# Peptides against a protein of PDB entry 2AUS, part 8

Target 1, 323 residues: chain A of PDB entry 2AUS
Amino acid sequence: ADIKREVIVKDDKAETNPKWGFPPDKRPIELHIQYGVINLDKPPGPTSHEVVAWIKRILNLEKAGHGGTLDPKVSGVLPVALERATRVVQALLPAGKEYVALMHLHGDVPEDKIRAVMKEFEGEIIQRPPLRSAVKRRLRTRKVYYIEILEIDGRDVLFRVGVEAGTYIRSLIHHIGLALGVGAHMAELRRTRSGPFKEDETLVTLHDLVDYYHFWKEDGIEEYIRKAIQPMEKAVEHLPKIWIKDSAVAAVAHGANLTVPGIVKLNAGIKKGDLVAIMTLKDELVALGKAMMSTQEMIERSKGIAVDVEKVFMPRDWYPKLW

## One batch from the design tools (peptide; made by RFdiffusion4, then SolubleMPNN)

Design b2_p21_5_s1
Fold by OpenDDE base, seed 2:
Structure b2_p21_5_s1 (fold): chain B 323 residues (1-323), chain A 21 residues (1-21)
Amino acid sequence: as target 1 above (323 residues)
Amino acid sequence: AAAEAAARARFAALLARARAR
């Protein structure tokens, strides 16, 4: 998520009309909620689905969805997309995750050996999905991006781990325990990141949401609930982006594919088949789609379908029809 | 049991410090 992508400008003269759209920072509170994502601190105990159902009841919402399941006993970062933003979770499901874990060893192991063996688990690992997973139980590879040992106290190992989406930390700890020769189990787990969402000032509890909704509805104070909800554009920060002309926005908002002439600027390193975010020049999310061209092809070509539009978010009336 | 309770307490304190940043 923290990789700065280069921005290539294709049209340096493209301007945007300030009267069109609703930039993420300028949405009325009701509209902000309709296009919102909560960085929820999921408590241990409830399922991710129960927590989403509670948020819907607390905030009087018709629809919501989460950016990747946490097990009942697992706490921490659960992005919850609201109302019209509900389907933005598609961008978060494939995103990298970070966890803090407590591993308990079933025997005594020298600290130097613990550190050496855990470092060998950085990179590609072979995993089998747990029996409780809706995923077909086939052996698969997953990336461990990093392992940071925070504390070793006898048989207890506290560590931070960055992983590819759908890496099972319980299975990782089991394999580390086997490699150490003594066995191990996962005693505690917290998710500290889910793509662009992390433990920061935007992290809120279910209790915070109850209070902040009350302050808005009973006291007329919208400030707290406004700060507790992130714009849906936060949920696509980690994706490669394509910024489009004002004249292309309404067509894409009607479900038309993005053509090359509509592109103003784009991120470097887009490949054919990548999930991309289509943005306005005001950094509003128009749609998610599949890249049909590389960045280089989008620069060199004068025509053709650049993005196959899969999911529109922007309303059809925020920008005028210019066709 | 006592060592595991101490490790859980350290884990909870680490998580509390991460929330306070």
Scores: peptide ipSAE 0.058, ipTM 0.722, DockQ to the pose 0.291
Fold by OpenDDE base, seed 4:
Structure b2_p21_5_s1 (fold): chain B 323 residues (1-323), chain A 21 residues (1-21)
Amino acid sequence: as target 1 above (323 residues)
Amino acid sequence: AAAEAAARARFAALLARARAR
């Protein structure tokens, strides 16, 4: 998620009308909620689905969805996309994740050996999905981006781990335990990051949401609930972006594919088949789509379909039809 | 239940100690 993507400008003269759209920081509170994502601190105990149902009840919402299941016993960062933003969770499912885990060893192992063996699990690992996973039980490679040992206390090893989406930390700990020769199990797990969502000032509890909704509805104080909800654009910060002309926004918001002439600027390194975010020049999310061209092809070509638009988020009326 | 409560307590204590460094 932290890879700064270069921005290539294709049209340096493209301007945007300040009267059109609703930039993320300028949405009325009701509209902000309709296009919001909560960085929830999921408590241990409930399922991710129960927590989403509670948020819907607390905030009086019709729809919500989460950015990737946490097991009942697992706490921490659960992005919950609200109302019209609900489908933005598709951007978060493939996102990298960070966890803090407590591994309990089944025997005594010298600290130096623990450190050495855990470092060997950085990089590509072969995993089998657990029996309870809806994922086909094929052996698959996953990336471990980093392992940081935070504390070793006898047989208890606290570590931070950055992983590719769908890496099973329980399976990782089991394999580390086998490599150490004593065996191990996952005693505790917390998710500390899901793509652009992390443990920061935006992380809120279910209790915070109850209080902040009360302050808004009973006291007329919108500030707390406004800060507790992130704009849906936060949920796509980790995706490659394509910024489009004001004249292209209404067509894309109606479900038209993005053509090359509509592009103002784009991130470097887009490949054919990548999930991309189509943005306005005011950093508003118009749609998610599949790149039909590379970044280089989008620069070099004068015409053609750049993005196959899969999911529209922007309302049809925020920008005028200019065609 | 007792083993899970003990694991939570150890996790909280280790995490607090690791954040204080």
Scores: peptide ipSAE 0.109, ipTM 0.777, DockQ to the pose 0.938
Fold by OpenDDE base, seed 1:
Structure b2_p21_5_s1 (fold): chain B 323 residues (1-323), chain A 21 residues (1-21)
Amino acid sequence: as target 1 above (323 residues)
Amino acid sequence: AAAEAAARARFAALLARARAR
């Protein structure tokens, strides 16, 4: 998520009409909610689906979805996309995750040995998904990006871990325990990051949402509920972006594929097959799609399908039809 | 139940100490 992607400009003269669209900072509160994502602090106990159902009840919503399941006992960062933004969660499912975990060792191990062995688990690991996962129980490789030991207290090891999507921390801890020769289990787990969503000032509880909705509906104070909901564009910050001309926006909003002439600027390093965010020049999310060209091909070519549009978010009427 | 309560208490204490560094 913290990878600053270079921006390549194709058309430095491209202007945008300030009267068209609704930039994330200029949405009326009702529209902000319709295109919102909550950075929820999921409590331990409920399922991620129960928590989504509670948010729908609290905020009187028809639709919502979460950016990747947390087990009932796991707390922390659960992005919940609202209403028209519900499908933006597809951008968060493949995103990297960070956790803080408590590992309990089943025997005494010298601290230096714990540190040395845990460092060997940075990189590629082989995992078998647990029975409770919707994923076929085949062995698969996953990346551990980093392991940071926060504290060691006898047999209790607190650590931060950055992982590829669908890495099972319980399985990682089991393998660390085997490598230490004493065995181990996952005592506690908290998710501290899901792509662009982290433990920051945007993290809110279910209780906060109850209070903030009350302040809006009964006291007329929208400030708290506005701050508690992030724009859907937050959920795509980690994706490579393509910014398009105002004249291309309405076509893409109608489900047309993005063609090369519509591109104003784009991130470097897009590969064919990458999930990309199609943005307006006002940083509004138009659609998600699959790149059909690399960044280089999108620069060099004068025509062709740049992005196969998989999911439109922008309403069809925010920008005029110019065809 | 008691083992889970003890694990939660240890996690909270370790997490609090780790955040104070």
Scores: peptide ipSAE 0.026, ipTM 0.660, DockQ to the pose 0.943
Fold by OpenDDE base, seed 5:
Structure b2_p21_5_s1 (fold): chain B 323 residues (1-323), chain A 21 residues (1-21)
Amino acid sequence: as target 1 above (323 residues)
Amino acid sequence: AAAEAAARARFAALLARARAR
């Protein structure tokens, strides 16, 4: 998620009309909610779907979706995309995740051995999806980006772990326990990060949402609910971006594919087949799509389909038709 | 239920200690 992508400028003369669109930080509260994502602190107990259903009831919403399931017993960062932003969750599903886990060992192990063995699980690991997953039970490789031991208290090991999407921490802990020779289980798990969403000042509870919605509806105070909801653009910060001309925005908002002439600037390292965010020059999310070219091809070519537009977010009327 | 409550309490305590460092 923290990969700073270089920005390559293709058209240094491209200007944007300040009268067009609604930049993320300049949306009226109703529009902000319609294009919002909550960084929810999911409580332990409920399913991620039950929590989404509660948010919909609390905020009087027709639609919402979450940025990747947390098991009922797992707490922490659950991005919940609202209304017109609901489909932005597809950007979060493939995102890297961080957890804090409590591993309980089933025997005594010297601390130095715990540290040494857990370090060997940094990198590529072979996992089997749990029986309860809707995913076909194929062995698959997953990346563990880092393991940071926070505390060792006898048989209790508290650690932070950064993982590729769909890494099962329960399975990781099971394998660590096997490698230690004593066995282990996951006692507790909290998700501390899901792509661009982390434990920060934007993290809110269901209770906070009840209170903040009340302050808005009954007291006319929008500040709290405004801060509790992030713009949908937050949910794509970790994606490679392509910024487009004002003249291309309305076409993409109508579902037209992005052609190379519409590109003003883009991130380095886009590959064919990558999920990319198409942005305005005001950092508004127009659409998500599949890159049909590399960054290099998008720079070198004068024509062709750069992005196959899969999901439009921007309304068709925010920018004028300039074709 | 009691074992799960004890595990949650230990996790919260360990997490609090780890955040204070």
Scores: peptide ipSAE 0.029, ipTM 0.667, DockQ to the pose 0.949

Design b2_p21_5_s2
Fold by OpenDDE base, seed 1:
Structure b2_p21_5_s2 (fold): chain B 323 residues (1-323), chain A 21 residues (1-21)
Amino acid sequence: as target 1 above (323 residues)
Amino acid sequence: AAEEARARERFARLLARARAR
């Protein structure tokens, strides 16, 4: 998520009308909720689906969805997209994740050997999905981006791990235990990051949401519930972006594909087939789509379909129909 | 259940110590 993407400007004269749209910072509270994502601290015990159902009840919502399942026993960062933003979770499913794990070793191992062996698990690993996974139980490669040992206390090893989406930390710990020769199991797991969502000031509990909703509905205090909900644009910060002309926004909001003439600026390094966020010049999320061109092709070409629009978020009426 | 409770307590303790460094 922290990859700074270069921004290439294609049209340096493109202006935006301040009367059109609703920038994330200017949304009325009801509209902010309709296009919101909660950075939830999921407690251990409930399923991710039960927690989403509770949020819907607490906040009186019709729809919500989560940015990638946490097992019942796993706590921490669970992005929950609300109402009209519910489908933005598609951007979070492929995102990298970070966890803090407690590994318990089944025998005594020198600390130097623990450190050496765990470092060998950085990079490409072969995993088999667990039985409970909806994913077909085929062997697959996954990336471990980093392993940071936080503490070693006898047979208990606390570590931070950054991983590719759908890496199973339980399987990683099992293989580390085999490589150490004594065996190991995952004693505890917490997710500390899911793409752009991390443990920060935006992380809220279910109890916080109960209290903040009460303060809004009974006491008229909007501030707490407003801060507890992030704009849906937060959920796409890790994606490559394409910013479009005001004249192209309404067409894309109606489900038209983005054509090359509509592009004002774009991130470097877009490849054909990448998931991209289509943004207004006010950093409003219009749609998610599949890149049909590279960044280079979008710069060099004067015409053609740049993005196949898969999911529209922006209402059709925020920008005028200019066709 | 008792082993899982002890594991949670160990995790909380180790995590707190690691955050204080």
Scores: peptide ipSAE 0.085, ipTM 0.758, DockQ to the pose 0.944
Fold by OpenDDE base, seed 4:
Structure b2_p21_5_s2 (fold): chain B 323 residues (1-323), chain A 21 residues (1-21)
Amino acid sequence: as target 1 above (323 residues)
Amino acid sequence: AAEEARARERFARLLARARAR
C-alpha cells in the first residue's frame, strides 16, 4: 500500500478551472458525508454488518458498506464507505492488510527457533479458506509481506503481520504451530491496517460518532463530524491513478470510457486489467475502472480506450459538458 | 501455476522439517 507510484506527465500545459468541482477539502458538510469513508475502530463482539447498520442509524444514512469483513471477535480498522461513496469499498477489498496477532503455542519452544521459523513464513504461503468463508475452498497462494515479532512471553507470541487481501491469520498461525512441532492457535487478533486506513488520528469509535453527530445536529458544531469522516479519495490512495483534463470529466461522469486524449498524467506500472482510479486535476475521484492499456501504451498511443469505466462517483454537474 | 508450485514445495519442506523432529 505504501508504494509511491511515479507520476508520468503527458500534458504539462493542462490547467484546471478552480470554479469547477468540489475538491476533498472544500466539500460542504452534507456533501462531505455523501462522499465519505469512516476509519472505524470496530469493537470486538458485533459483526461487520451489524456495525455498518449502527453507523447508518447513528448518522441517519440510507446506504453504507465496509472495506472488508472482520470476524465478530476481531477488533480494529474497518473502513465504512457512506452513501454515494459506498461502492468505493471495491478499491479496499483487494488492498493489503496488517494485523497484530497473539499466537498461543501448545508447547515450549526456544525463542530463537520461534524467530527463525516465523521469518520463514515471510513471502508466498499456501492457504485453504475456512468452511465459513464465501471463497471457494481451493488451495491458493497468498503473500505475507512481513512478520514482526513484538513480544515473546513463554508460549505467547505477539506479532505484527502484513498480508495480501484474503490471507487468513488463523490459518497462518496454525501452519506456524505445525512448523514449530508443538501446534498453535490464534488467541487474539486486531486489524491495524486496511490499505490506506491505519491506526492514526482518523480512527474513531462508534461512541465518537454518536457524540460528533449530536454536536453537529443539536449544537451546530460540524468540526468533529467533519474530522471523523474521510473523503472517499482516501479510499483510493493505494490505487494507480490517471488524472484527466477538465474537458473529459463530464463525459466520464456520464459513464463514458476514458480515451487516451483525456489523460494529463498517470502513475507508472499500470497493467492491462488493473483497477485504476480516474481523478481530476484537483484530486477528485471521478470513477473507478479497468485499465484497457498499460501505462506504456497510454503514453505511446494517440487514441483508443484507456479505461473501461466500471463505477462513477462524481455527480454529472460538478464539471461542465464540453463535448 | 509456477508460483503455486514453488509455494507447495516450500510448505512441504517446512512441514517435512517439522515432522522429522
Scores: peptide ipSAE 0.018, ipTM 0.539, DockQ to the pose 0.023
Fold by OpenDDE base, seed 5:
Structure b2_p21_5_s2 (fold): chain B 323 residues (1-323), chain A 21 residues (1-21)
Amino acid sequence: as target 1 above (323 residues)
Amino acid sequence: AAEEARARERFARLLARARAR
């Protein structure tokens, strides 16, 4: 998520009409909710699906979806996409995750050996998914981006870990325990990050959502519920972006593929096959799609399909049809 | 349940110490 992507400008003269669309900061509260994502602090106990069902009841929503399952006993960052934003979770599922874990060792190990062995687990690891996963139980590689030991207290090791999506921390801890020769288990786990969502001022509880919805509906105070819900554009911050002309927005909003002439600016390092966010010049999410060209091809070519549009988010009427 | 509650409380204390560093 932290990869700073250079922005390459193709058309430095492209302007946007301020009367068209609804920028993330200018949505009426009802529209903000319809295009919202909650950075939920999932409590330990309930499933991620139960929590989504509670949010739907609390906020009187027809649909919602989560950005990646947390086990019942696991707390912390669970992005929940609301209503018209529900499908934005597809951008979050493949996103990197951070956790704080408590590993309990089944024997005494010198601290120097703990530190040395845990450092060897940075990089590529081989994992087998647990029986209860929706994923086929095939051996697969996963990236551990970093392991930071926070505290060692005898047999208890508190650590931060950044991992590729679908890395099982329980399995990592089991393998660390085997490498230490004493065995280990995961005592506690909290997710501290899911792509662009982290433990910050945007993190809210189910209780907060109950109170904030009440303040809005009964007291007419929208401020709290507005702050508790992030714009759907937050859920694509980690994706490579392509910004398009106002004249291209309505076509893409109707499900037309993005063609090269519609591009104003784009991130560097887009590869063919990448998931990309198509944005307006006002940073509104129009659609998600598959890049059909690299960044370089999108710069050099005058024509062709740049993005195969897979999921439209923007309403068809926010921008005029200019075709 | 009581052991799980003690483990959660211990984790919360350890996490709080780790955040204060």
Scores: peptide ipSAE 0.092, ipTM 0.754, DockQ to the pose 0.796
Fold by OpenDDE base, seed 3:
Structure b2_p21_5_s2 (fold): chain B 323 residues (1-323), chain A 21 residues (1-21)
Amino acid sequence: as target 1 above (323 residues)
Amino acid sequence: AAEEARARERFARLLARARAR
């Protein structure tokens, strides 16, 4: 999520009609909810699925989905995409994660040795998925981006860890314990980040959602529920983006593939096969798709399919048909 | 259950202390 992507302008004369679409900050409250994502503080105890079912009941929703499972005992950042935004969670699956973990050591280890050994686990690690995961139990590499020790209290080590998607912190702690020679287990875990979603002012509880929905429905106060829900565009901030002409928006919203002439600007470093967000010039999410060209090919070519459109989010009527 | 509740409470205290630094 933290990689600043350069923006390459292909058409510097492209304008957007201010009367078309609904920019994230200009959506009526009902429309904002229909295209929303909650940065939920998942409590320990319930499954991620139970929590999604509670949000649906609290907010009177037909559909919702979460941006990556937290185990029942794990608390913290669980993005929950609402209604028409439900499928945006697919953008969060490959996103990096941060956790705060409590590791309990099974023996006494000098603090300097703990610090030295944990630093060796920064970078590429070999993991086998746990038995409970739907993932095939094959050895695979995963990136540990950073390990920050927050506190050492005898046999208890509190640390922050940034990891590639699908890194198992329980497995990491087990391997750290083996490297320390005493063994270790994961005592506690909290997720502090999921891609663009972090512990900040947007983090809300289930209780907050109950209260904020009540204030809206009974008291007519929209402010709290509006702030508690992020626009779906938040869930794609970490993806490479392609911005398209107003004339291309309706076709993409109907499920047509994005062709090269529709591109106004794009991020640098797109590779063939990357998940990309197709945006309007007003930063509205039109669709997610698979890049069929690199950034360089999208610049150099005059024609061809740039993006295979997989998931449309924008309604078909927000922009006029210009074909 | 009571041991798990005590472990969670201890973790919450450690986490709060680490955030205040």
Scores: peptide ipSAE 0.071, ipTM 0.733, DockQ to the pose 0.778

